# Peptides against a protein of PDB entry 4Y8H: the designs that were tried, part 37

Target 1, 196 residues: chain A of PDB entry 4Y8H
Amino acid sequence: TSIMAVTFKDGVILGADSRTTTGAYIANRVTDKLTRVHDKIWCCRSGSAADTQAIADIVQYHLELYTSQYGTPSTETAASVFKELCYENKDNLTAGIIVAGYDDKNKGEVYTIPLGGSVHKLPYAIAGSGSTFIYGYCDKNFRENMSKEETVDFIKHSLSQAIKWDGSSGGVIRMVVLTAAGVERLIFYPDEYEQL

## One batch from the design tools (peptide; aimed at target 1 T21 S46 S168)

Design b2_p26_6_s3 (made by RFdiffusion4, then SolubleMPNN; from b2_p26_6, 15 letters changed)
Fold by OpenDDE base, seed 5:
Structure b2_p26_6_s3 (fold): chain B 196 residues (1-196), chain A 26 residues (1-26)
Amino acid sequence: as target 1 above (196 residues)
Amino acid sequence: SISAEVRAELRAANEALRKAAEEAAK
């Protein structure tokens, strides 16, 4: 798995590969690693697919209840719920989660929750088995307040490099763009990103 | 922007995920 989220001028973009591993079998099936927990709050998931899906479902339900009582939650609130669930279950949970969201007050925000259940607010985050191969590239090429197009290219190049070296990453690259204008879903196929 | 300490912790955590993924793929 290779996942990342990047703040930019107009909001935040989440990106993920789609490869699925089942036992000793690796499949290029489309896997839902980008998960909605609120209209403009999403997460990237790595580790145990079943366990992280359960966590995301609980968070989504919690945020729905929150909305009915208090209005739209902040990205920080969503990250706090994820953090609490991951920390409380850290001994029985293999999970790496990136929470990203947009709102008019805070704009795009990224929170990363690695194994152990700590939480870190960052301008961008990378995670998953493939992330270990692209720390240098991302540090060198990330810039604050990039355009949408620049950010898409940055994520595409980063995940392409991760996929080249990580046997557990591959398939299509999916992105979700969160801005004031709404939610946009993007998809890029191997024929395109393998050439980068 | 991102402290060296935070980066080191994140790298260690994701390296553990990488090793686990490799074992699962065997």
Scores: peptide ipSAE 0.289, ipTM 0.803, DockQ to the pose 0.819
OpenDDE base, seeds 1, 2, 3, 4: peptide ipSAE 0.021, 0.217, 0.226, 0.232; ipTM 0.462, 0.756, 0.763, 0.767

Design b2_p26_6_s4 (made by RFdiffusion4, then SolubleMPNN; from b2_p26_6, 15 letters changed)
Fold by OpenDDE base, seed 5:
Structure b2_p26_6_s4 (fold): chain B 196 residues (1-196), chain A 26 residues (1-26)
Amino acid sequence: as target 1 above (196 residues)
Amino acid sequence: MISEEVEKELRESNELLRKAAEEAAK
């Protein structure tokens, strides 16, 4: 798994590969590593599929209840719910979560929740088994307030490198763009990103 | 921008996930 979320000039973009593994069986499936928990609050999931799906489902339900009572939650609120679940269950979880969202007040925000259930607000975050291969590249190439196109290219190049070196990553690269204009879904295929 | 301590924590977490993924794929 290779996942990341990047704040940029107009909001935030989440990106993920689509490879799945079940024992010795490796498949390039359509996965939901990019998971919606609210209209403009999404997460990237790494680790146990069952664990992270359960957490995401609980968060989605919590945010729906929150919305009915208080209105649209902030990205920070969503991250707090994720953090609470991950921290309280850390002894029985294998989960790495990146929470990303957009709202008009705070613009694009990224929160990363590594193993153990801590939470860190960052301008961008990388996670998953493939992330270890791209720390240097991301540190060198990330810039604040990039354009949408620059950010898409940054994520595409980063995940391409992660996929190149991580046998547990591959397939298509999916992205979700969150801005004031709405939600946009992007997909890039191996024939394109392998040439980078 | 990111403290060395936070980066270390994130690297360790992701390394553990990498190892877990490799074992699961075998």
Scores: peptide ipSAE 0.419, ipTM 0.851, DockQ to the pose 0.810
OpenDDE base, seeds 1, 2, 3, 4: peptide ipSAE 0.415, 0.416, 0.407, 0.401; ipTM 0.851, 0.847, 0.843, 0.842

Design b2_p26_7 (made by RFdiffusion4)
Pose (drawn by RFdiffusion4):
Structure b2_p26_7 (pose): chain A 196 residues (1-196), chain P 26 residues (1-26)
Amino acid sequence: as target 1 above (196 residues)
Amino acid sequence: VDADRANALANDAAADATKAAMDAAE
């Protein structure tokens, strides 16, 4: 897997490849690794497909119940529910999850939750096996308060490289845009991003 | 489920080893 989330001027963008692996076999070339847990709180999933789906479903359930009783949860609250599940069940889970959301007060936020269940709030986050190949590129090219177009390009170029080198990444690049304007789904095909 | 977890961890390890070999060749 190759996944990332990036905060910018108007909010946050999540990005991911679409490859699911079963050994060297590509079980699914068009996977959607970007998953809604609330209207404007989404996550990027990496690691075990089963674990991350089970976790995301539980978190969506908790936040739906939270919304019914107390109104819209913050992105920090969503990240805390993911952490509670990942930390308390660390022996039985293989889940690297990035949580991203948009709040009108807080604008865009990114929380990354690596294997052990720790929580890290960051301007941007990268994860998944392919992310190791783009630490150098992303650290060199990221800047705060980028525009929407600049952020789409940063993610497109970053995941393009992660897919190029990582055999466990591929297919299409999917992105989810989170702003006060709503939610936008973007998709980029190999003939576009490969030759970047 | 266990096979899926093992596969995911093996992919990470393979990616780290490949990246270390690329850095050493520079």

Design b2_p26_7_s1 (made by RFdiffusion4, then SolubleMPNN; from b2_p26_7, 15 letters changed)
Fold by OpenDDE base, seed 3:
Structure b2_p26_7_s1 (fold): chain B 196 residues (1-196), chain A 26 residues (1-26)
Amino acid sequence: as target 1 above (196 residues)
Amino acid sequence: REAERANALAALAEALKKYAEYLASL
């Protein structure tokens, strides 16, 4: 798995590969690792598919209840719920989660929740088995307040490099763009990103 | 897959209850 989320001038973009692995075999089945928990709050998931799906379902349910009682939650609130679930279950849970969201007050925000169940607010985050290959690339190429197009290119190039080196990553690159204008879904195929 | 998901949900639901109690204490 290779996942990332990047804040930019107008919001935040989440990105992920789609490869599924079963034991020693690679299945090129499209797995969606970008998951909606609220209208403009999404997450990237790595680790156990069942565990991270359960966490995301619980968070989504909680945020719906929260909305009915208190109004739209902040991205920080969503990250706090994820953190609590991951931390309290850290001994029995394989989960790496990046939470990203947009609201008019805070703009685009990214929170990373690694295996230990801590939470870190960052301008961008990378995770998954493929992330180990692209820390250097991302550090050199990330800039704050990029345009949408620059950010899409940054994510595309980063994940392309991760896929090149990580046998557990591949398939299509999916992105979700969160801005004041709404939610946009993007997809990029191997024929395009393998040439980068 | 569905059975595994159901078991995971049950295990994590307890953590949600604890979190809800925390929120209520604020």
Scores: peptide ipSAE 0.044, ipTM 0.624, DockQ to the pose 0.024
OpenDDE base, seeds 1, 2, 4, 5: peptide ipSAE 0.025, 0.028, 0.039, 0.027; ipTM 0.590, 0.603, 0.617, 0.596

Design b2_p26_7_s2 (made by RFdiffusion4, then SolubleMPNN; from b2_p26_7, 20 letters changed)
Fold by OpenDDE base, seed 4:
Structure b2_p26_7_s2 (fold): chain B 196 residues (1-196), chain A 26 residues (1-26)
Amino acid sequence: as target 1 above (196 residues)
Amino acid sequence: MEAERENALRAVREALEKYEELLKSL
């Protein structure tokens, strides 16, 4: 798995590969590594599919309830819920989660929740087995307040590099763009990103 | 897979209950 979320000028973009591994079997089908928990609050999931999906389902339900009572939650609130759930279950769950969201007040925000259930607010975050190969690349190439196009390219190149080196990453690159304008889904196929 | 999800879901729900108690105190 290779996942990342990147804040930019107009919001935040989440990105993920789509490869699924089960034992020795590799599937390049589109997997649900980018998961909606609220209209403009999404997460990237790595680790156990069952564990992280359960967490995301609970968070989604909680945020729906929250919305009905208090209005639209902040990204920080969503991250806090994820953090608490991951922390309380850190000994039993394998969950690496990046929470990203957009609202008009806070703009794009990214929170990373690694194994152990800590939470860190960052301008961008990477995770998954493929991330180990691209820390240097991302550190060198990330810039704050990039354009949408620059950010898409940054994520595309980053994940492409991760996929090249990580046998557990591959398939299509999926992105979700969160801005004031709404939610946009992007997809890039191997024929395109392998050439980078 | 489904059984694993059910087990994880139970654990997460228990954690959520604790979190909700915290939220009520805020």
Scores: peptide ipSAE 0.074, ipTM 0.661, DockQ to the pose 0.024
OpenDDE base, seeds 1, 2, 3, 5: peptide ipSAE 0.033, 0.048, 0.021, 0.059; ipTM 0.637, 0.654, 0.563, 0.648

Design b2_p26_7_s3 (made by RFdiffusion4, then SolubleMPNN; from b2_p26_7, 13 letters changed)
Fold by OpenDDE base, seed 5:
Structure b2_p26_7_s3 (fold): chain B 196 residues (1-196), chain A 26 residues (1-26)
Amino acid sequence: as target 1 above (196 residues)
Amino acid sequence: MEAERANALAAVAAALAKYAEYLASL
């Protein structure tokens, strides 16, 4: 798995590969590594598919109830819910979560929740088995306040590099763009990103 | 897969209850 979320000038973009692995079996199935928990709050999931799906389902349900009572939650609120669930159950769950969202007040925000259930607010985050190969690349190439196009290219190049080295990453690159204008879904195929 | 998901849900549900209590205290 290779996942990331990047704040930019107009909001935030989440990105993920689509490969699923079970032991020695590699399936190029379209896996839902980018998961909606609210209209403009999404997460990237790594670790146990069952564990991370359960957490995301609970958060989505909670945020729906929250919205009905208190209005639209902030990205920080969503990250706090994820953090609490991951931290309190850290001995029983294998979950690495990146929470990303957009609102008019806070703009694009990224929170990373690694194994153990700590929470870190960052301008961008990377996670999954492929992330270990791209820390240096991301550090050198990330810039604050990039355009949408620059940010898409940054994510595409970063995940492409991760996929080249990580046998547990591959398939298509999916992105979700969160801005004031709404939610946009992007997909890039191997024939495009393998040549980068 | 469904059984594993159910077990994960059960484990996380207890934490959600605690968090709900925390939110109510704010």
Scores: peptide ipSAE 0.031, ipTM 0.632, DockQ to the pose 0.024
OpenDDE base, seeds 1, 2, 3, 4: peptide ipSAE 0.024, 0.024, 0.030, 0.025; ipTM 0.579, 0.578, 0.624, 0.584

Design b2_p26_7_s4 (made by RFdiffusion4, then SolubleMPNN; from b2_p26_7, 14 letters changed)
Fold by OpenDDE base, seed 5:
Structure b2_p26_7_s4 (fold): chain B 196 residues (1-196), chain A 26 residues (1-26)
Amino acid sequence: as target 1 above (196 residues)
Amino acid sequence: MEAERANALAAVAAAIAKYQELLASL
């Protein structure tokens, strides 16, 4: 798995590969590594597919209840819920979560929740088995307040590099763009990103 | 897969009470 979320001038973009692995079995299936928990709050999931799906389902349900009672939650609120679930159950869960969202007050925000259930607010985050190969690349190439196009290219190049080295990453690159204008879904195929 | 998902749900269900406390404070 290779996942990331990047704040930019107009909001935030989440990105993920689509490969699923179970032992020696590799499937280039469409996996839901980018998961909606609210209209403009999404997460990237790594670790146990079952564990992370369960967490995301609970968060989505409770954010819906939250909205009905208190209005639209902030990205920080969503990250706090993920943190609480991951931290309190850290001995029973294998979950790495990146929470990303957009609102008019806070703009694009990224929170990373690694194994153990700590929470870190960052301008961008990377995670999954492929992330270990691209820390240096991301550090050198990330810039604050990039355009949408620059940010898409940054994510595409970063995940492409991760996929080249990580046997547990591959398939298509999916992105979700969160801005004031709404939610946009992007997909990039191997024939494009393998040549980068 | 369903059994594993059910077990994961059970694992995080214990945190719901803490979540409700958090929700009240946000």
Scores: peptide ipSAE 0.037, ipTM 0.663, DockQ to the pose 0.025
OpenDDE base, seeds 1, 2, 3, 4: peptide ipSAE 0.028, 0.028, 0.031, 0.029; ipTM 0.609, 0.618, 0.622, 0.591

Design b2_p26_8 (made by RFdiffusion4)
Pose (drawn by RFdiffusion4):
Structure b2_p26_8 (pose): chain A 196 residues (1-196), chain P 26 residues (1-26)
Amino acid sequence: as target 1 above (196 residues)
Amino acid sequence: SEEELRDYLKEQDEELDEKVKEMQEE
């Protein structure tokens, strides 16, 4: 997997490849690793497909219940629910999850939750096996308060490289845009991003 | 520091990939 989330001027963008692996076999070349847990709180999933889906479903349930009783949860609250599940069940889970959301007060926020269940709030986050190959590129090219177009390009170019080197990444690049204007789904095909 | 945190996160990604690959082999 290759996944990332990036905060910018108007909010946050999540991005991911679409490859699911069963050994060297590509079980699914068009996977959607970007998953809604609330209207404007989404996550990027990496690691075990089963674990991350089970976790995301539980978190969506908790936040739906939270919304019924107390109104819209913060992105920090959503990340806390993911952490509670990942930390308390660390022995049985293989889940690398990035949580990203948009609040009108807080604008865009990114929380990354690596294997052990620790929580890290960051301007941007990268994860998944393909992310190792782009730590150098992303650290060199990321800046705060980028525009929407600059952020789409940063993610497109970053995941294009992660996919190029990582055999466990590929297929299409999916992105989810989170702003006050709503939610936008973007997709970029190999013929476009490969030759970048 | 920021560098230590980055290296930590990178190591966690590697460990997670190894664990997934071991599960697939079993």

Design b2_p26_8_s1 (made by RFdiffusion4, then SolubleMPNN; from b2_p26_8, 17 letters changed)
Fold by OpenDDE base, seed 1:
Structure b2_p26_8_s1 (fold): chain B 196 residues (1-196), chain A 26 residues (1-26)
Amino acid sequence: as target 1 above (196 residues)
Amino acid sequence: SAEKLREELRESNRELAAKLAARLAA
């Protein structure tokens, strides 16, 4: 798995590969690792697919209840719910979660929740088995306040490099763009990103 | 008021976490 989320000038973009693995086995299946928990709050999931999906479902439910009582939750609030669930279940949970969202007040925000259930607010985050191969690349190439196009290219190149070296990453690259204008879904296929 | 809300959310989150723990342990 290779996942990341990047804040940029107009909001935030989440990206993920789609390869499914069971241990060392590569399954001929496309996995959705980008999950909606609110209109403009999404997450990237790595680790146990079933467990992280259960967590995301609980978060989505909690945020729905929150909305009915207090209005639209902040990205920080969503990250807090994820953090508590991951931390309190850390002994039974293999999960790496990146929470990303957009609102008019805070703009694009990214929170990473690695194994153990800590929470860290960052301008961008990477996770999954493929992330180990691209820390250097991302550090070198990330810039604050990039355009949408620059950010898409940054994510595409980053995930392409991760996929190149990580046998547990591959398939299509999916992205979700969160801005004031709304939600946009992007997809890129191997024939394109393998050439980068 | 903001601090009270944050505390209420933390308590709620712990309750949700406990429910998840029970599910994962089953």
Scores: peptide ipSAE 0.025, ipTM 0.613, DockQ to the pose 0.039
OpenDDE base, seeds 2, 3, 4, 5: peptide ipSAE 0.019, 0.020, 0.023, 0.020; ipTM 0.569, 0.555, 0.594, 0.558; seed 4 fails the geometry check

Design b2_p26_8_s2 (made by RFdiffusion4, then SolubleMPNN; from b2_p26_8, 16 letters changed)
Fold by OpenDDE base, seed 4:
Structure b2_p26_8_s2 (fold): chain B 196 residues (1-196), chain A 26 residues (1-26)
Amino acid sequence: as target 1 above (196 residues)
Amino acid sequence: SMEELKERLRKENEELAAKVAARLAA
């Protein structure tokens, strides 16, 4: 798995590969590792697909209850819910989660929750087995307040490199763009990114 | 098991919801 989220001038973009692994078996499935937990609060999931899906489902339910009682939660609130669930269940989970969201007050925000259940606010985050191959590339090429197009290219190139070196990553590259304008889903196929 | 994990997460979610509600009511 290779996942990342990047803040930019107008909001935040989440990105992920779609490969699923079962033991030594590798499947290029069109699986969606980008998961909605609220209108403009999403997450990237790595580790156990079933376990992280369960966490995301619980968070989504919690945020629905929160919304009905208190109004729209902030991205920080959503990250706190993820953190609590991951930390309290850390002995039973193999999960790396990136939480990203947009609102008019805070703009685009990214929170990373690595194994162990700590939480860190960052301008961008990468995770998954493929992330180890692209720390240098991301550090060199990330810039603050990029345009949407620059950010899409940055994520596409980063994940392409991760997929190149990580046998557990591959398939299509999916992105979700969160801005004041709304939510946009993007998809890029191997014939497009393999030559980058 | 996955079912046991879901039950633990459900319980944690309920406890967290109660905690948040208590904080906001104070």
Scores: peptide ipSAE 0.023, ipTM 0.503, DockQ to the pose 0.022
OpenDDE base, seeds 1, 2, 3, 5: peptide ipSAE 0.021, 0.019, 0.018, 0.018; ipTM 0.544, 0.531, 0.535, 0.500

Design b2_p26_8_s3 (made by RFdiffusion4, then SolubleMPNN; from b2_p26_8, 12 letters changed)
Fold by OpenDDE base, seed 5:
Structure b2_p26_8_s3 (fold): chain B 196 residues (1-196), chain A 26 residues (1-26)
Amino acid sequence: as target 1 above (196 residues)
Amino acid sequence: SEEELREKLRKEVQELAEKVKEKLKK
């Protein structure tokens, strides 16, 4: 798995590969590594697919109840819920989660929750087995307040490199763009990103 | 106050976490 989220001038973009593993088999299929928990709050998931899906479902339900009582939650609030669930279940949970969201006050924000259930606010975050191969590339090429197009290219190049070296990553690259204008979904195929 | 709201949310999330433990227990 290779996942990342990047803040940029107009909001935040989440990206993920689509490869999944089942036992000794590697399958290239569309997987739900990018998951909606609120209109403009999404997450990237790595680790146990079943467990992280359960966590995300619970967070989504909680945020729906929150909205009905208090209004739209902040991205920080969503990250706090994820953090608490991951931390309190860390002995029985394999999870790496990146929470990203947009609102008019805070703009795009990214929170990473690695194994153990800590939480860290960052301008961008990478996770998954493929992330180890692209720390250097991302550090060198990330810039603050990039355009949408620059950010898409940055994520595409980063995940392409991760997929190139990580046998557990592959398939299509999916992205979700969160801005004031709304939510946009993007997809890029191997024939395109393998040439980068 | 905002601080009171944050504390309330913290307690609610903690309660939720406890409920989820049994579901995720292996």
Scores: peptide ipSAE 0.116, ipTM 0.723, DockQ to the pose 0.037
OpenDDE base, seeds 1, 2, 3, 4: peptide ipSAE 0.030, 0.045, 0.100, 0.035; ipTM 0.624, 0.645, 0.706, 0.623

Design b2_p26_8_s4 (made by RFdiffusion4, then SolubleMPNN; from b2_p26_8, 16 letters changed; failed a check: too like the target's own chain)
Amino acid sequence: SEEELKKELREENKKLAAKVAAKLAA

## One batch from the design tools (peptide; aimed at target 1 R45 S46 A49)

Design b2_p27_1 (made by RFdiffusion4; failed a check: the pose's geometry)
Pose (drawn by RFdiffusion4):
Structure b2_p27_1 (pose): chain A 196 residues (1-196), chain P 27 residues (1-27)
Amino acid sequence: as target 1 above (196 residues)
Amino acid sequence: SMTDKVNAKIATTMAALKAAGASTEYI
């Protein structure tokens, strides 16, 4: 997997490749790794497909119940529910999850939850096996308060490289845009991003 | 309560993942 989330001027964008692996075999070339847990709180999933789906379903359930009793949860609250599941079940889970959301007060936020269940709030986050190849590129090219277009390009170029070098990444690049204007789904095909 | 419902859902799901064993698919 190759996944990332990036905060910018108007909010946050999540991005991911679409490859599911079963050994060297590509079980699914059009996977959707970007998953809703609330209207404007989404996550990027990496690691075990089964673990991350089970976790995301439970978190969605918790936040739906939270919304019924207390109103809209913060992004931090959503990240905390993911952490509680990942930390308390660390022996049985293989889940690297990035949580991203938009709050009108807090604007865009990114929390990354690596294998051990620790929580890290960051301006941007990259994860998944393909992310190793783009630590140098992303650290060199990221800046705070980028525009929507600049952020789409940063993600497009970053995941393009992660896909190029990582055999466990590929297919299409999917992005989810989170702003006060709502939710936007973007998709970019190989003929576009490969030759960047 | 909400807490009881969530906790029951977590227990069921984690037991089912443990019983299924190691995942064959990764993302």

Design b2_p27_1_s1 (made by RFdiffusion4, then SolubleMPNN; from b2_p27_1, 10 letters changed; failed a check: the pose's geometry)
Amino acid sequence: SMEAEVQQKIAETMAALKAAGPSTLFV

Design b2_p27_1_s2 (made by RFdiffusion4, then SolubleMPNN; from b2_p27_1, 15 letters changed; failed a check: the pose's geometry)
Amino acid sequence: SMEEKIKELIEKKMAELKAAGPSKLFV

Design b2_p27_1_s3 (made by RFdiffusion4, then SolubleMPNN; from b2_p27_1, 18 letters changed; failed a check: the pose's geometry)
Amino acid sequence: SMEEEYKKKVEEVMKELKERGPSTLFV

Design b2_p27_1_s4 (made by RFdiffusion4, then SolubleMPNN; from b2_p27_1, 18 letters changed; failed a check: the pose's geometry)
Amino acid sequence: SMEKEIKELIEKKMKELKERGPSTLFV

Design b2_p27_2 (made by RFdiffusion4; failed a check: the pose's geometry)
Pose (drawn by RFdiffusion4):
Structure b2_p27_2 (pose): chain A 196 residues (1-196), chain P 27 residues (1-27)
Amino acid sequence: as target 1 above (196 residues)
Amino acid sequence: SAAVSAVSAAVSAASAAVSAYLSSQTI
């Protein structure tokens, strides 16, 4: 997998490749790794497909219940529910999850939850096996308060490289845009991003 | 009886293989 989330001027963008692997075989070339847990709180999933789906479903359930009793949860609250599940079940889970959301007060936020269940709040986050190849690129090219277009390009170029080098990444690049204007789904095909 | 037992065993093994396949998927 190659996944990432990036905060910018108007909010946050999540991005991911679409490859599911069963050994060297590509079990699914058009996977959606970007998953809603609330209207404007989404996550990027990496690691075990089964583990991350089971976790995301539980988190969506908790936040739906939280919304019924207390109103809209913060992105930090969503990240805390993911952590509780990942930390308390660290022996049985293989889940690398990035949590991203939009709050009118807090604007865009990114929390990354690596294997051990620790929580890290960051301006941007990259994860998945393909992310190793773009630490150098992303650290060189990321800046705070980028525009929407600049952020889409940063993500497109970054995941294009992660896909190029990582055999466990590929297919299409999917992005989810989170702003006060709502939710936007973007998709970019190989003929566009490969030759970047 | 032996033909019914062999079909049951084949169905159980196919179900187990499908479950292992799906659980081995990573993203």

Design b2_p27_2_s1 (made by RFdiffusion4, then SolubleMPNN; from b2_p27_2, 23 letters changed; failed a check: the pose's geometry)
Amino acid sequence: SEEERRREEEEKRRREAERKRRESQRV

Design b2_p27_2_s4 (made by RFdiffusion4, then SolubleMPNN; from b2_p27_2, 24 letters changed; failed a check: the pose's geometry)
Amino acid sequence: MEKEREERERLEEEAKRLEELLASQRV

Design b2_p27_3 (made by RFdiffusion4; failed a check: the pose's geometry)
Pose (drawn by RFdiffusion4):
Structure b2_p27_3 (pose): chain A 196 residues (1-196), chain P 27 residues (1-27)
Amino acid sequence: as target 1 above (196 residues)
Amino acid sequence: STVTAVVVAVVVAVVAFVVFAVSSQTI
């Protein structure tokens, strides 16, 4: 997998490749790794497909119940529910999850939850096996308060490289845009991003 | 009876392999 989330001027963008792997075999070339847990709280999933789906479903359930009793949860609250599940079940889970959301007060936020269940709040986050190849690129090219278009390009170029080098990444690049204007899904095909 | 037993064993093995392959998927 190659996944990332990036905060910018108007909010946050999540991005991911679409490859599911069963050994060297590509079990699914059009996977959606970007998953809703609330209207404007989404996550990027990496690691075990089964573990991350089970975790996301439970978190969506908790936040739906939280919404019924107390109103809209913060992005930090959503990240805390993911952490509780990942930390308490660290022996049985293989889940690298990035949590991203939009709050009108807090604007865009990114929390990354690596394997051990620790929580890290960051301006942007990259993860998945393909992310190793773009630590140098992303650290060199990221800046705070980028525009929507600049952020889409940063993610497009970053995941293009991660897909190029990582055999466990590929297919299409999917992105989810989170702003006060709502939620936007974006998709970019190989003929566009490969030759970047 | 021997042919029925071989067919059941092959079906069980294929089902178990499919369950393992699907549960071992990574993203």

Design b2_p27_3_s2 (made by RFdiffusion4, then SolubleMPNN; from b2_p27_3, 21 letters changed; failed a check: the pose's geometry)
Amino acid sequence: AEEEARRRAEEEARRAAEAKRRASQRV

Design b2_p27_3_s4 (made by RFdiffusion4, then SolubleMPNN; from b2_p27_3, 23 letters changed; failed a check: the pose's geometry)
Amino acid sequence: SEAERRRRREEAERAAAAAEAEASRVV

